# Peptides against a protein of PDB entry 3V4L: the designs that were tried, part 76

Target 1, 386 residues: chain A of PDB entry 3V4L
Amino acid sequence: GQPLAKDKVALLIGNMSYWEHPKLKAPLVDVYELTNLLRQLDFKVVSLLDLTEYEMCNAVDEFLLLLDKGVYGLLYYAGHGYENFGNSFMVPVDAPNPYRSENCLCVQNILKLMQEKETGLNVFLLDMCRKRNDYDDTIPILDALKVTANIVFGYATCQGAEAFEIQHSGLANGIFMKFLKDRLLEDKKITVLLDEVAEDMGKCHLTKGRQALEIRSSLSEKRALTDPVQGAPCSAEALVRNLQWAKAHELPESMCLKFQCGVHIQLGFAAEFSNVMIIYTSIVHKPPEIIMCDAYVTDFPLDLDIDPKHANKGTPEETGSYLVSKDLPKHCLYTRLSSLQKLKEHLIFTVCLSYQYSGLEDTVEEKQEVNVGKPLIAKLDMHRGL

## One batch from the design tools (peptide; aimed at target 1 E165 L206)

Design b2_p26_1_s1 (made by RFdiffusion4, then SolubleMPNN; from b2_p26_1, 14 letters changed)
Fold by OpenDDE base, seed 3:
Structure b2_p26_1_s1 (fold): chain B 386 residues (1-386), chain A 26 residues (1-26)
Amino acid sequence: as target 1 above (386 residues)
Amino acid sequence: APPQPVMGQIVLNEEELKKYEEEEAK
């Protein structure tokens, strides 16, 4: 019969805004596009940008809670990384300079934990360097992996080589994702699909002699990312998994706020990633005696580290939101919350209406506090233990 | 000290950039 997945779950991590290392750009686009493709494949996708070591550990732990017997697990990582002794290390954004294995997440340790869940398929897509880190002299003592014959690694580059992104002024994929995106929806065995991606990348003049895809697989069965999910979740564990995923993707409902002056605003929310949300405000009703009015958002929780200079922009792009701007309503003020994983409490903020009456020179302000609960990934309390 | 292993940057010229943009827009 056709292989069935009990469920399909993906964790996507894109690290760009390194504290002590060169900043990247491609992981933004790569995680976003891969999220949209995996959703079309009926994956439950958690997409996270710019994680610290602690936040990456918690993201992996939450991902492992979504895994169970016969579930397909996919982990994608784009960022800095290295390979020592055949072990792949993902570098968090807070990693020191130099970084070592003690500051990084070992992919083979994650694989061990996935094998303990009796998963149906384990896919790792690693868009990172595979050079040796000469500052890390640690010989990893890895426990022997189980022989599960269901493991696939797609490495963006060869052992001992660098991965690359294109230095672009606009939105551009990394080299690996550029070719992966074109094939990902194909109904093929995942190793055959990745082999076609390797051939496409091998034809590119930009990558020739710099980067080549490596496939490492023990996959003995014909499994594809297109394999259908087994019908309605009838097990208690499947219901719990679906509820846990749904919590991590729940947006606040849009709100209509009414001010004493008779101005009405619409407050809306959009997800860019599981830890990135856009807030937008629009004037939906204005009395004719009010000549100008704007609705600003302010007084965010300190844990979100919101710079007021980047809040309340006339376009999504001015906030750094280039990807979801087409799906947002026009003629709003936009604010990007990029660190929802840091939110310890409810998202409480102020909506400030600034307005002017016809024939008065002075601006008037009215304020309303808004509590939207815990949006998106903030419901998982990924900061628990800090 | 040896450099840390970081992701590399490919710098395109204006003609290469234009070709890349035309390929990503398809």
Scores: peptide ipSAE 0.324, ipTM 0.867, DockQ to the pose 0.564
OpenDDE base, seeds 1, 2, 4, 5: peptide ipSAE 0.321, 0.132, 0.056, 0.029; ipTM 0.865, 0.673, 0.652, 0.632; seed 4 fails the geometry check

Design b2_p26_1_s2 (made by RFdiffusion4, then SolubleMPNN; from b2_p26_1, 12 letters changed)
Fold by OpenDDE base, seed 1:
Structure b2_p26_1_s2 (fold): chain B 386 residues (1-386), chain A 26 residues (1-26)
Amino acid sequence: as target 1 above (386 residues)
Amino acid sequence: APAQPVMGVIELDEEEYEKYKKEEEE
């Protein structure tokens, strides 16, 4: 019979906004598109952008809590990285220049921890460089991996090579994701699927002699990303996993705010990623004696590091939200919260209504405080170790 | 000098980028 997954869980990390390193663009699109595809494959997907070392460690720990016997685990990473002595290191956004293994997450350590969970399949998709870091002379003493015969690595590039992104005036996928996305939904053994992706990349004129996919696998069984999830949660652990994932993806409900002047505001929320949310405000009712009014969101928690210059924009794109703009209501003011993992407390902010009456030159302001609890990934309390 | 590997960038012009997009439709 077809193999059954007990469940399917994915962690996707895209690091772009490096502090001390060149900024990337492709991980934004790549994580978004891969999230949508893996959701169509019935994966529980956590999608995270721009993580620090500490935040990456916590994201991996929370991902490992979602893993159990016979669960399919997929880790995707797009960002800077390196390979020393056959060990792959993912570079956090706060990594110093130069970075070392002590500043980075070792993929083989994560694999060891996944093997302790007795997972049904372990897939690593690594869209990063595989060159040696000459600043890191550390030889990691890794414990011997168990012989589980369920491991697949898809590397965006060959051993000792660079990976590349395409930069243009528009948004584009990274080279690996461009070819991966077209095959990902196919009902094929994951190693066969990746081999076809490698052939497609090998045909592309841009990739020839620059980047080639490498597959490293011990997968002895015919397992696919399309393998069906076992229907009923058969264990207490499966119920806990489902509840934990659901908590990490709960949006605040839309609110209707009523001001004393008789203006009504709709406050709405949209998820771009597990740690990125768009807030939007719209005027749904205005008395005729009010000639102009705008509803701004202000007074966000300091932990979110929100620049007021990027808040309350007339378009989602002006906030840096290019991917979900089609699904958002029009004629709103938009604010992008890009670092929800940093939120320690409830998301409390102020809605400020500025308005003018006909025949009065002075603007009037009314304010309402809004508490939306912990949105999305902020429910996992990823900071509980600080 | 010791090298730190970073993700490489391929800059494409408008014509090269349109070509790169069409290679997704074939």
Scores: peptide ipSAE 0.372, ipTM 0.874, DockQ to the pose 0.693
OpenDDE base, seeds 2, 3, 4, 5: peptide ipSAE 0.371, 0.369, 0.371, 0.366; ipTM 0.873, 0.873, 0.874, 0.871

Design b2_p26_1_s3 (made by RFdiffusion4, then SolubleMPNN; from b2_p26_1, 14 letters changed)
Fold by OpenDDE base, seed 4:
Structure b2_p26_1_s3 (fold): chain B 386 residues (1-386), chain A 26 residues (1-26)
Amino acid sequence: as target 1 above (386 residues)
Amino acid sequence: APAQPVMGQIKLDKKELEEYEKLEKE
């Protein structure tokens, strides 16, 4: 019969904004596009940008809680990385210079933990360098992996090689995601799909001899990313998994704020990633005696590190949100909350209405506090250890 | 000095870039 997944869960991590290392651009687009494709494949997708070591560990732990017997697990990583002694290390954004294995997440350790969950399929898509890190002389003593015959690695590059992004002024995919996205929806065994992606990358004159996909697999069954999810969750564990994922992706409800001057503001929320939310404000009603009014958001929790200079922009793009701008309402003020993982408390902020009456020179301000609870990934409390 | 392995940047020329952008639309 066609193989069934008990469920399908993906963790996508894109690290770009490194503190001590060259900044990347491609992981933004790659994580976003892969998220949309995996959602079309009925994956429960957690998409995270710019994680610290601690935040990456917690994201992996939460991902492992979503895994169970016969669940398909997919881990995607785009960022800096290295390979020492056949072990792949993902580099967090806070990694020191030089970084070592103690500052990084070992993919083979994650695989071991996934094998303990008796998963139906383990897919790793690693868009990172596979060069040796000469600053890391640590030989990882990894426990022996179980023989599960359900493992697929897609490495964006060959062993000992670099992965590349194209230096573009606009938004562009990384080399791997550019070819992967065109085939990802195909109803093929995942190893066959990746082999076709490797052929496409090898035919492209721009990538030929610069980057080549490596497939490493132990996959005894014909499993595809298109494999249907088993019907209604029959187990308590499947219900819990569905509820945990749903909680981590619940946006705040859109609010209509009414000010004493008679101005009405619509406050709305959009998810760019599981840890990135856009807040937008629009004037939906204005008394005719008010000639000008703007609705600013301010007084965010300090844990979010929101620079007011990047808040309340006339376009999503001015906030650094280039991907979801088509799905956002027009004629708003926009604020991008990156790093929702950092939120320890409820998201409480102030909406400040600045307005002017006809025939008065002075601007008037009214303020209203808004509590939207824990949005998106902030519900998982990824900071509980700090 | 040993270099840390970081993701590389490919600089495409204008023609290579136009070819790359075409391959994103096909």
Scores: peptide ipSAE 0.330, ipTM 0.865, DockQ to the pose 0.605
OpenDDE base, seeds 1, 2, 3, 5: peptide ipSAE 0.322, 0.326, 0.312, 0.328; ipTM 0.863, 0.865, 0.863, 0.866

Design b2_p26_1_s4 (made by RFdiffusion4, then SolubleMPNN; from b2_p26_1, 12 letters changed)
Fold by OpenDDE base, seed 5:
Structure b2_p26_1_s4 (fold): chain B 386 residues (1-386), chain A 26 residues (1-26)
Amino acid sequence: as target 1 above (386 residues)
Amino acid sequence: APAQPVMGVIELNEKEYEEYLKELEK
């Protein structure tokens, strides 16, 4: 019969906004495109941008809680990285310069923990450099991995080589993701699919001799990303996984705010990633005696580190949101919350209406406080332990 | 000092990017 997955879970991490290292651009688009494809493959996807070491550890721990016997686990990482002695290290955004293994997440340690869960398939897609870090001479003494025939590594580049992003007109894509996305939905054994992606990369003149996909696999079974999920969730553990995933993807409901002057504002919410949300405001009703009115959001929790200069923009693109702008209502003011993993409390903020009456020179202000609870990933309390 | 391993950048102009897209459609 066709292989069945007990469930399918993916963690996607894209690190771009490094503190002490060159900023990247490709992880934004690559995590977004891969999220949409894996959702079409019935994966429960958590997508996270710009994580610190502590936030990355907590994201991996929460991902490992969703894994169980016969579950398919996929980890994607795009960002800076290195490989020392066959160990792959993912670099967090807060990593010092120089960074070492003590500041980074070891992929082989994550693999060990995934093997303890008796997963049906473990896929690692590593869009990072595999060059040696000469500032780190530490040989990690990894405990012996269990002998399992369910591991697949797709490395965006060869051992000891760099990986690249292609930049054009201010946008960027990873070379690996550009070829992977065209085949990812194919009903093929995952190692056959990745081998075809490697052939496509090898034909491209730009990629040839610069970057080549390396596949490492112990996969003895015909497992595919297209393999169906086994039936309705009948176990208590499967229900818990479904609830945990749903909790991390719950948006606040759209609200209609009514001000004393008779102005009505629509407040809406959109997810760009599991830790990135767009807030948008629009004036849906204005009394004729009000000649001008503007609605803006302010007084955000300090944990979100929101610069007011980047809030209340006339376009989603002015907030740095290029991906979801087509799905957003037009003629709003837009605010991008990019660090929802830092939110310790409920998201409470102020909607301020500034308006002018016909024949009055002075502007009037009205304010309403809004509590939307814990949106998206903030429901997982990824800051627990600080 | 030896540079730490960082993701490389390939900047393409409009023509080079159009050529790259045409190679991917083949």
Scores: peptide ipSAE 0.366, ipTM 0.875, DockQ to the pose 0.748
OpenDDE base, seeds 1, 2, 3, 4: peptide ipSAE 0.365, 0.362, 0.366, 0.361; ipTM 0.877, 0.876, 0.877, 0.877

Design b2_p26_2 (made by RFdiffusion4)
Pose (drawn by RFdiffusion4):
Order: structure tokens, then sequence, then C-alpha cells
Structure b2_p26_2 (pose): chain A 386 residues (1-386), chain P 26 residues (1-26)
């Protein structure tokens, strides 16, 4: 009568800043939006931006680790894609020009690994182009799929076609997400809902005859993204899964820093994506003997490759964050730490204090080191092992 | 009033990529 989910897990990857290929803009916004919608449907969500080939492989391994028998698994990719010989490929940021299947992730490979885990539902939302990579000589000769009647595909466009994004100077949105976001929360069967999305997508003027939603499904059960999760987890296997999930969305505690000169610096942290964290520095207290002082953040782990233009900015928007000043506490210096999947080490940076005493010209520098451990996805140790 | 928006494909091939400027009413 009523189809049930052991758990609902989602992996969302949004690639924008390609090294050898045109950079995209809507992936960040679409990924942010799909996480919020999927969380309302009670999904364990992993949100990641600008992953290399190696990094993309690890995100799939962490996602597969969160899937077991009866778990609804969902994969959303927004970025560059190509389709050769019946296989769909997601292109990582590190991809060379020209690129091949070896440089890319085959979705069919990910699907087989999910079937090996006995998942109740396999939903794929591929918000990418589907043309031939004429340079690709290799044909993967992949093994046949087990007939499991739970595979669902939401291709943003058809084979040989292109998926489009509206790059309006401001926010920038994807076409598939414009029509998906208004309908995702419906209690319809996943295939029916995706078809209703395909109808509204045809009413699109910007994309008519260039992009159309393609649905491929084997699903023989009235399963939906709104189906409920098996109430009390109470199983030992179910507990290990909730820990593995909580292990990735840990944020450092908002600490207060005391300086030898009697100045207090409040240090705040904000989550944007599992891969993205925002630090802010507020000067909470200073003694009367000091009037002039500015707190600035430096000496980040070189693995993260933090550009100076994204750090120590008056507002969060100036760092490139999707989060806005109404979401983040007012008046601090905001700094954006994207690329946490690059952190093998522990997070250590210096909160540097430049200040001046009453009646003196000289400028005094007081540097204090801060170790915040492995925030968010860095805690998963994706680089672990030999 | 009118606004100009840019419609862009997610094609990785720059030579074959579709980039179009479209003016729409506001």
Amino acid sequence: as target 1 above (386 residues)
Amino acid sequence: SFETITLVSRNANAEERTVEDITVPS
C-alpha cells in the first residue's frame, strides 16, 4: 500500500570553474537550491562544488558508504557533460582540452555500485549537455546491469542536445532547476512528477527546440521522494549511518580569542556547502590604551589555495558566497573557504592583529595561530589510506 | 523597460558552445 524508505540520501555535485573549459555560473545556485528542497524531503544531503576527477571519485565513495538495502539514493550533477556510445559522462574541473572517458566519471559505473548496495530507489538528475565528444576513442565495455526496477533518470536534455543556463548578471539560474524547483516537493511518483516537470519545461521560451527533459525509468513501484523514512532507527547498522552523515557537517565552535594586548576577537563560522565554509572576525573588546586596530586572517593551508581577493572582505557577497548579509551576523570581516575536499592536514591559520597605541605612530602586529580541526567534509578523510 | 539576459549552453566545446544574448521585457 505505502512504499517506505529505509533512508533518503543525496549527492549533489556542481562544477563551474573548469581549468581548460568555459566556466559556468548557475551550478552554485542550483546546488544550493536543490539541497534546501531535498532537506525538506528529509534527505541526508552532501553538497559539493568544483571537484576534480580524483575529488569526484571520493564523493561517490562517501555517498555509496551512506547507502544500504532500502535506502533511496539520489545523484544530481550540474556541470559539463557528454554522451558517447550510450554512456553519460560528467566532466570534472581538472579535465584537459581535449578530454576522454578516462578523464571523466561514467554515471553507469555509479549506478552499478548503488545496485550492489541493495538501494530501494536510484534517482539520477543529470543537469548537463549530452553531445558527442568526438575526441573520445575509448568505449568502456561495461558489464550488464541487474534488473532491479528502481532506476530513474531525469536528463536535463536529450541525447545529442544541450542543457542551458540563464547567466543574468546577478544570480544566474539553470533551466532544469527553474522548472524542477517549483514541483519537487509534490507527493507524486518520481516518474510522474518528472513528466509533469517536462510539460512545464516545454512552456519555456528561452529553450524551446534546443533543450527538452528526457525521462528514462524501470521503476515498477509507486515510489516517491516524499515517501517516509522507517521511523525509529533503533538498528545498529542504522546508527553507524547517521554518525557517518553527522561526521561531514560539523562546523567549528564560534570561539572568542584573547590577545596579549587585552583585545578580544570573536571568530564565527558559517556553512554554505559541505565543501564551503565562511569565517568572520568581529573585534568584540579592546582596552582604552588602544583605539586603532584591524583583525585579519592569514596563513591558510596551501592545499586550500585561498585567493586573497576572497578573504577579509567587508560583506559575505564580496567573497563569492551565495549566503547574504541577512543570513550572516552583521559588521565583521568575512572570508570564504571553498575547496575543503583539498584539506589533508588540520585547519590552521593565523588571526593577525594590526593595532596602534594612544599617542604613538608605530604599528604593532600580534599574530595568534588558530586550529579548527577538519571542518565539514574535511572530517571524512577522503584522502585516507595508502 | 527591457532587460538583456545571456542564455548559455553547458557544452564543454567552446567552438560549438551556444551563447545567445536575449532581450526580454521587464

Design b2_p26_2_s1 (made by RFdiffusion4, then SolubleMPNN; from b2_p26_2, 13 letters changed)
Fold by OpenDDE base, seed 3:
Structure b2_p26_2_s1 (fold): chain B 386 residues (1-386), chain A 26 residues (1-26)
Amino acid sequence: as target 1 above (386 residues)
Amino acid sequence: SMVTVTLVSMDPDEEKRTVEEVTLPA
C-alpha cells in the first residue's frame, strides 16, 4: 500500500541577527515560505527565528518530544554553520567570535536522538555554509548511529563550499530555498525530489559552478513528504502531541477595549512565526467631540527587550514584518514581538489612548492593562531548565 | 525583462564574504 506517516513534524530554525557575526537576510523568508509549504503537506511546523544556544537546545528538545514511532521528522536550518570531519554544526545567534563546537549544535547528535524515537523518516535540510572552522580543532567522538535506513540529508551546498543569498528589493532568499520551494509539494520519493532540485540548481546560470545541492541518504523505502498522515489518532500519545503543538500555535483572541471617553479600540494579534507575533491596534469608534486619538502599546515585559522606537509603527513593514503584512488589517499601529521564546511570564502590556477634545489644547491619556496569557511558543516554557 | 539581484555569501567570516551584482531574466 502507500506508505503512511503516523504523524509529520517539522522544526524550522532561521538565524540571521547574529551578535558577533555577519547578519543574514534569507533565513526570514526561507523559514516563512517553507513553513507555509510544509503546512500544506499536513506537517506540524514549529518555526523559530534568531535563537541563542540555549533556546536552540530547548527547541530541539521540544521537537524531539513531538517525535515517536513512525512519525516523519524534518529539521530545517538556515543560518551560519560549518562542517568539521563530516559533522555539521549550526551556529546560534549568541555564538562568540570565533565559535567552537561547544558553542554550536551538532546535527549528527540530533539525528542520534531522532533515531531513538523510532521515526518513520528523518529529513535534514541544511541551508548553511559547509566550510571548515579552523578555530575548532575538536574531533567529535560521536556514538555510532543506528542502521535505520530512513535518513535523508539535503545540504544546500557541497562540502567545503559556501551557500548564498539572493537579495532583491529589500528581501532575500537562499539559493537552496529558491529551487526547493518549486518542487516541495510534488508526490515523489524525497530523494527523487531533492535530485530534481539538484538538477534545477545545476541548470541555472546563477548557481552553476557556485552552489550545488548534496544529497546524502540511507532511505531504503519510498517515502515522500506528501505521504498521508494516519487518519484517526491511534493513541493517547498522538492526542497529547496534537494538543501540545496546537498550544504552541494558539494566538490571543482579538479584543475590543472601551475607554471612558467613549473611544473603542480593536486589539488584534497575528503570528509571523512560532516566536514572532504582531500586535495591532485600530480606532473602531470615536466620539465626534474627539478630534484626534491614537492607541499605542507600551509597558511590555522586560524579557522581550522591546525598544519603544520600533513599536507602534504606521505600517507592518516599519516593524520589520514584510511577510504577513498582506493578511493584516490596514490603518493600524503595529508592534512586532520577535522574541516570544524569552517570555517567562504572562504577556501583560498597557494600551494607552492619547486623545484631544475639540476646543482643548491639551492631550488627555487613558490607559488599560491587558493580559493575553502566554502566546504561541511561550506556552512551551522553553526556559523551565533554568 | 532583466532584474538585477545581489548575491551575498553566507560565509561566517566577514573578510571572506563576497557580494556580487548579477543580472537575471525576470
Scores: peptide ipSAE 0.491, ipTM 0.910, DockQ to the pose 0.741
OpenDDE base, seeds 1, 2, 4, 5: peptide ipSAE 0.469, 0.472, 0.463, 0.478; ipTM 0.900, 0.900, 0.897, 0.904

Design b2_p26_2_s2 (made by RFdiffusion4, then SolubleMPNN; from b2_p26_2, 13 letters changed)
Fold by OpenDDE base, seed 1:
Structure b2_p26_2_s2 (fold): chain B 386 residues (1-386), chain A 26 residues (1-26)
Amino acid sequence: as target 1 above (386 residues)
Amino acid sequence: GFETITVVSMDPDEENRIVEEVTLPK
């Protein structure tokens, strides 16, 4: 019969905004495009940008809690990385320069933990460089992996080689994601799909002789990303998994705020990623005696590191939100919250209405505090342990 | 019009090294 997945879970990490290393651009678009494709494949997707070492460890731990017997697990990483002694290391955004294995996440350690969950399929898609880090002399003593015959690695590049971005018109894609996205929805064994992606990459003049996909697999069964999820969750663990995923993707409800001057504001929320939310404000009613009014959001929790200079923009693009801008209402003020994983408390902020009456020179302000609870990934309390 | 495609290294030891620039007709 066709293989069935008990469930399908993906963790996607895109690191771009490094503190001590060159900034990347491709992970933004690559994580977003892959998230949308994996959702069409009925994956439960957690998508996270710009994680610290601690936040990456917690994201992996939460991902491992979603894994169980016969579940398909997919880990995608786009960012800086290295390979020493056949071990792949993902570099967090807060990694020092130079970084070492103690500052990074070892993919083979994650694989060991995934094997302990008796998963149906383990897929790693690593869009990072595979050069040796000569500053890290650590030989990791890893326990022998179990013979599970269900492991697939897709490395964006060859051993000891670099990976590349393609930049055009202010956007960037990783070379790997550029070819992967065109085939990801195909009903093929995952190793066959990746082999076709490798052939497409090898035919491209931009990629030929520069970057080549490496496939490492022990997969003995005909498993595909298109394999259907087994019906309604029948175990307590499956119910908990579904509830945890749903909780991590719950947006605040849209709110209508009424001010004493008679102005009405619509406050809306959109998810760009599991840790990135757009807040938007629009004036839905204005008394005729008010000639001008604007609705600003301010007084965010300090843990979110919101620069007021990047808040309350006239377009989503001015916030750095290029991907969801077409799905947002027009003629709003937009604010991008990019670090929801850092939120320890409820998201409380102020909506400030600034307005002017006809025939008065001075502006008037009214303020309302808004509590939207814990949005998206902030509901998982990834900081449990600091 | 023309579009410029730039291929950039993701090498952490090399700050955004441009390895190829190609101008294509739109």
Scores: peptide ipSAE 0.426, ipTM 0.883, DockQ to the pose 0.647
OpenDDE base, seeds 2, 3, 4, 5: peptide ipSAE 0.404, 0.414, 0.390, 0.390; ipTM 0.872, 0.875, 0.866, 0.868

Design b2_p26_2_s3 (made by RFdiffusion4, then SolubleMPNN; from b2_p26_2, 13 letters changed)
Fold by OpenDDE base, seed 1:
Structure b2_p26_2_s3 (fold): chain B 386 residues (1-386), chain A 26 residues (1-26)
Amino acid sequence: as target 1 above (386 residues)
Amino acid sequence: SFKTVTVVSMNPDEKERIVEEVTLPV
């Protein structure tokens, strides 16, 4: 019969905004495009940008809690990385310069933990460089992996080689994701799909002799990313997994705020990633005696590191939100919250209405505090342990 | 129409991260 997945879970991490290393651009678009494709494949997708070492560890731990017997697990990483002694290391955004194995996440350690969950399929897609880090002489003593015959690695590049971005008009894609996205929805064994991606990369003049996909697999069964999820969750663990995922993707409800001057504001929320939310405000009613009015959001929790200079923009693009801007209402003020994983408390902020009456020179302000609870990934309390 | 794309290394140790500018047909 066709293989069935008990469930399908993906963790996607895109690190770009490094503190001590060159910034990347491709992970933004690549994580977003891959998230949308994996959702079409009925994956439960957690998509996270710009994680610290601690936040990456917690994201992996929460991902491992979603894994169980016969579940398909997919880990995608786009960012800086290295390979020493056949071990792949993902570099967090807070990694020092130079970084070492103690500052990084070892993919083979994650694989060991995934094997303990008796998963149906383990897929790693690593969009990072595979050069040796000569500043790290650590030989990791890893326990022997179990013979599970269900492992697939897709490395964006060969051993000891670089991965590349293609930049155009301020946007970028990784070379790997550029070819992977065109085939990801195909009903093929995952190794066959990756072989076709490798052939497409090999035919492209931009990629030929620069970057080549490496596939490492022990996959003995004909498993595909298209394999259907087994019907309604029948175990307590499956119910908990579904609830935990749903909790991590719950947006605040849209709110209508009414001010004493008679102005009505619509406050709306959109998810760009599991840890990135856009807040938007629009004036839906204005008394005729009010000639001008604007609705600003302010007084965010300090844990979110919101720069007021980047808040309350006239376009989503001015916030750095290029991907969801087409799906947002027009003629709003937009604010991008990019670090929801850092939120320890409820998201409480102020909506400030600034307005002017006809025939008065001075502006008037009214303020309302808004509590939207814990949005998206902030509901998982990834900080449990600091 | 043509578009110019820039190929950029993801290597953090690369001094000249811009490797190539390529003009492609659109």
Scores: peptide ipSAE 0.491, ipTM 0.909, DockQ to the pose 0.647
OpenDDE base, seeds 2, 3, 4, 5: peptide ipSAE 0.456, 0.480, 0.463, 0.483; ipTM 0.909, 0.908, 0.902, 0.907

Design b2_p26_2_s4 (made by RFdiffusion4, then SolubleMPNN; from b2_p26_2, 16 letters changed)
Fold by OpenDDE base, seed 1:
Structure b2_p26_2_s4 (fold): chain B 386 residues (1-386), chain A 26 residues (1-26)
Amino acid sequence: as target 1 above (386 residues)
Amino acid sequence: GKKKITLVSMDPDEENRIVEEVELPE
């Protein structure tokens, strides 16, 4: 019969805004496109951008809590990385220059922990360089992996080679994701699917002799990403997993704010990623005696590091939100919160209405404080270990 | 039109990350 997954869970990490290293561009689009495809495959997807070492460790720990016997686990990483002695290291955005294994997450350590969960399938998709880091001669003493015959690695490049981005008109895609996305929905054994992606990459003149997909697998069973999830959660653990995932993806409800001047504002929320939210404000009612009015959001929690110069933009694109802009209401002011993983408290902020009456030169301001609780990933309290 | 595509290395140690610029027909 067709194999069944007990559940399907994916963690996608895209690191691009490095502090001490060259910035990347592809991880933004690649994490977003892969998130949408894996959701169509009934994966529970956590998508995170620009994580520190501590935040990456916590994201992996929360991902491991979603894993259980017969669950399919997929880890995707796009960012800087290296391979020393057959161990793959993912580089956090706060990594020093030069970085070492002590500043990075070892993929083989994560694999060991996934094997302890008795998972049905373990897939690693590593969209990073595989060059040796000559600044780190540390040989990690890893525990011996169990023989589970359910492991698949898709490396974007060969051992000792670079991965590449294709940049066009200010956007970028990783080479690996460019070809993976066209095949990801196919009902094929995951190793067969990746082999076809490798052939498609090999036909590309831009990447020929520069980047080639490497597949490493012990997968003895015919498992696919299309394998159906086993029906309604019968175990207490499966119910807890579903509730935990749902909690991490809950948006604040849209609000209608009424000001004393008679202006009504709609406040709305959209998720770009599990840690990235767009706030938008729109004027839904204005008295005729008010000639001009604008509704700004301000006074965000300091943990979010919101620059006021990038808040309250007339378009989503001016905030850096190129991906979800088509699904947003038009004629709003937009603010992008890109670091929801840093939020320790409730998201409390001020809505400031600035308006002018007909025949008065002076602007009037009214303010309302808004508490929307903990949005999205902020509900997981990833900070509980500091 | 012609679409300009730039191939860029993801290697942080690469001094010249721009490897190739190609003009493709749109």
Scores: peptide ipSAE 0.473, ipTM 0.886, DockQ to the pose 0.656
OpenDDE base, seeds 2, 3, 4, 5: peptide ipSAE 0.409, 0.397, 0.383, 0.388; ipTM 0.843, 0.854, 0.845, 0.852

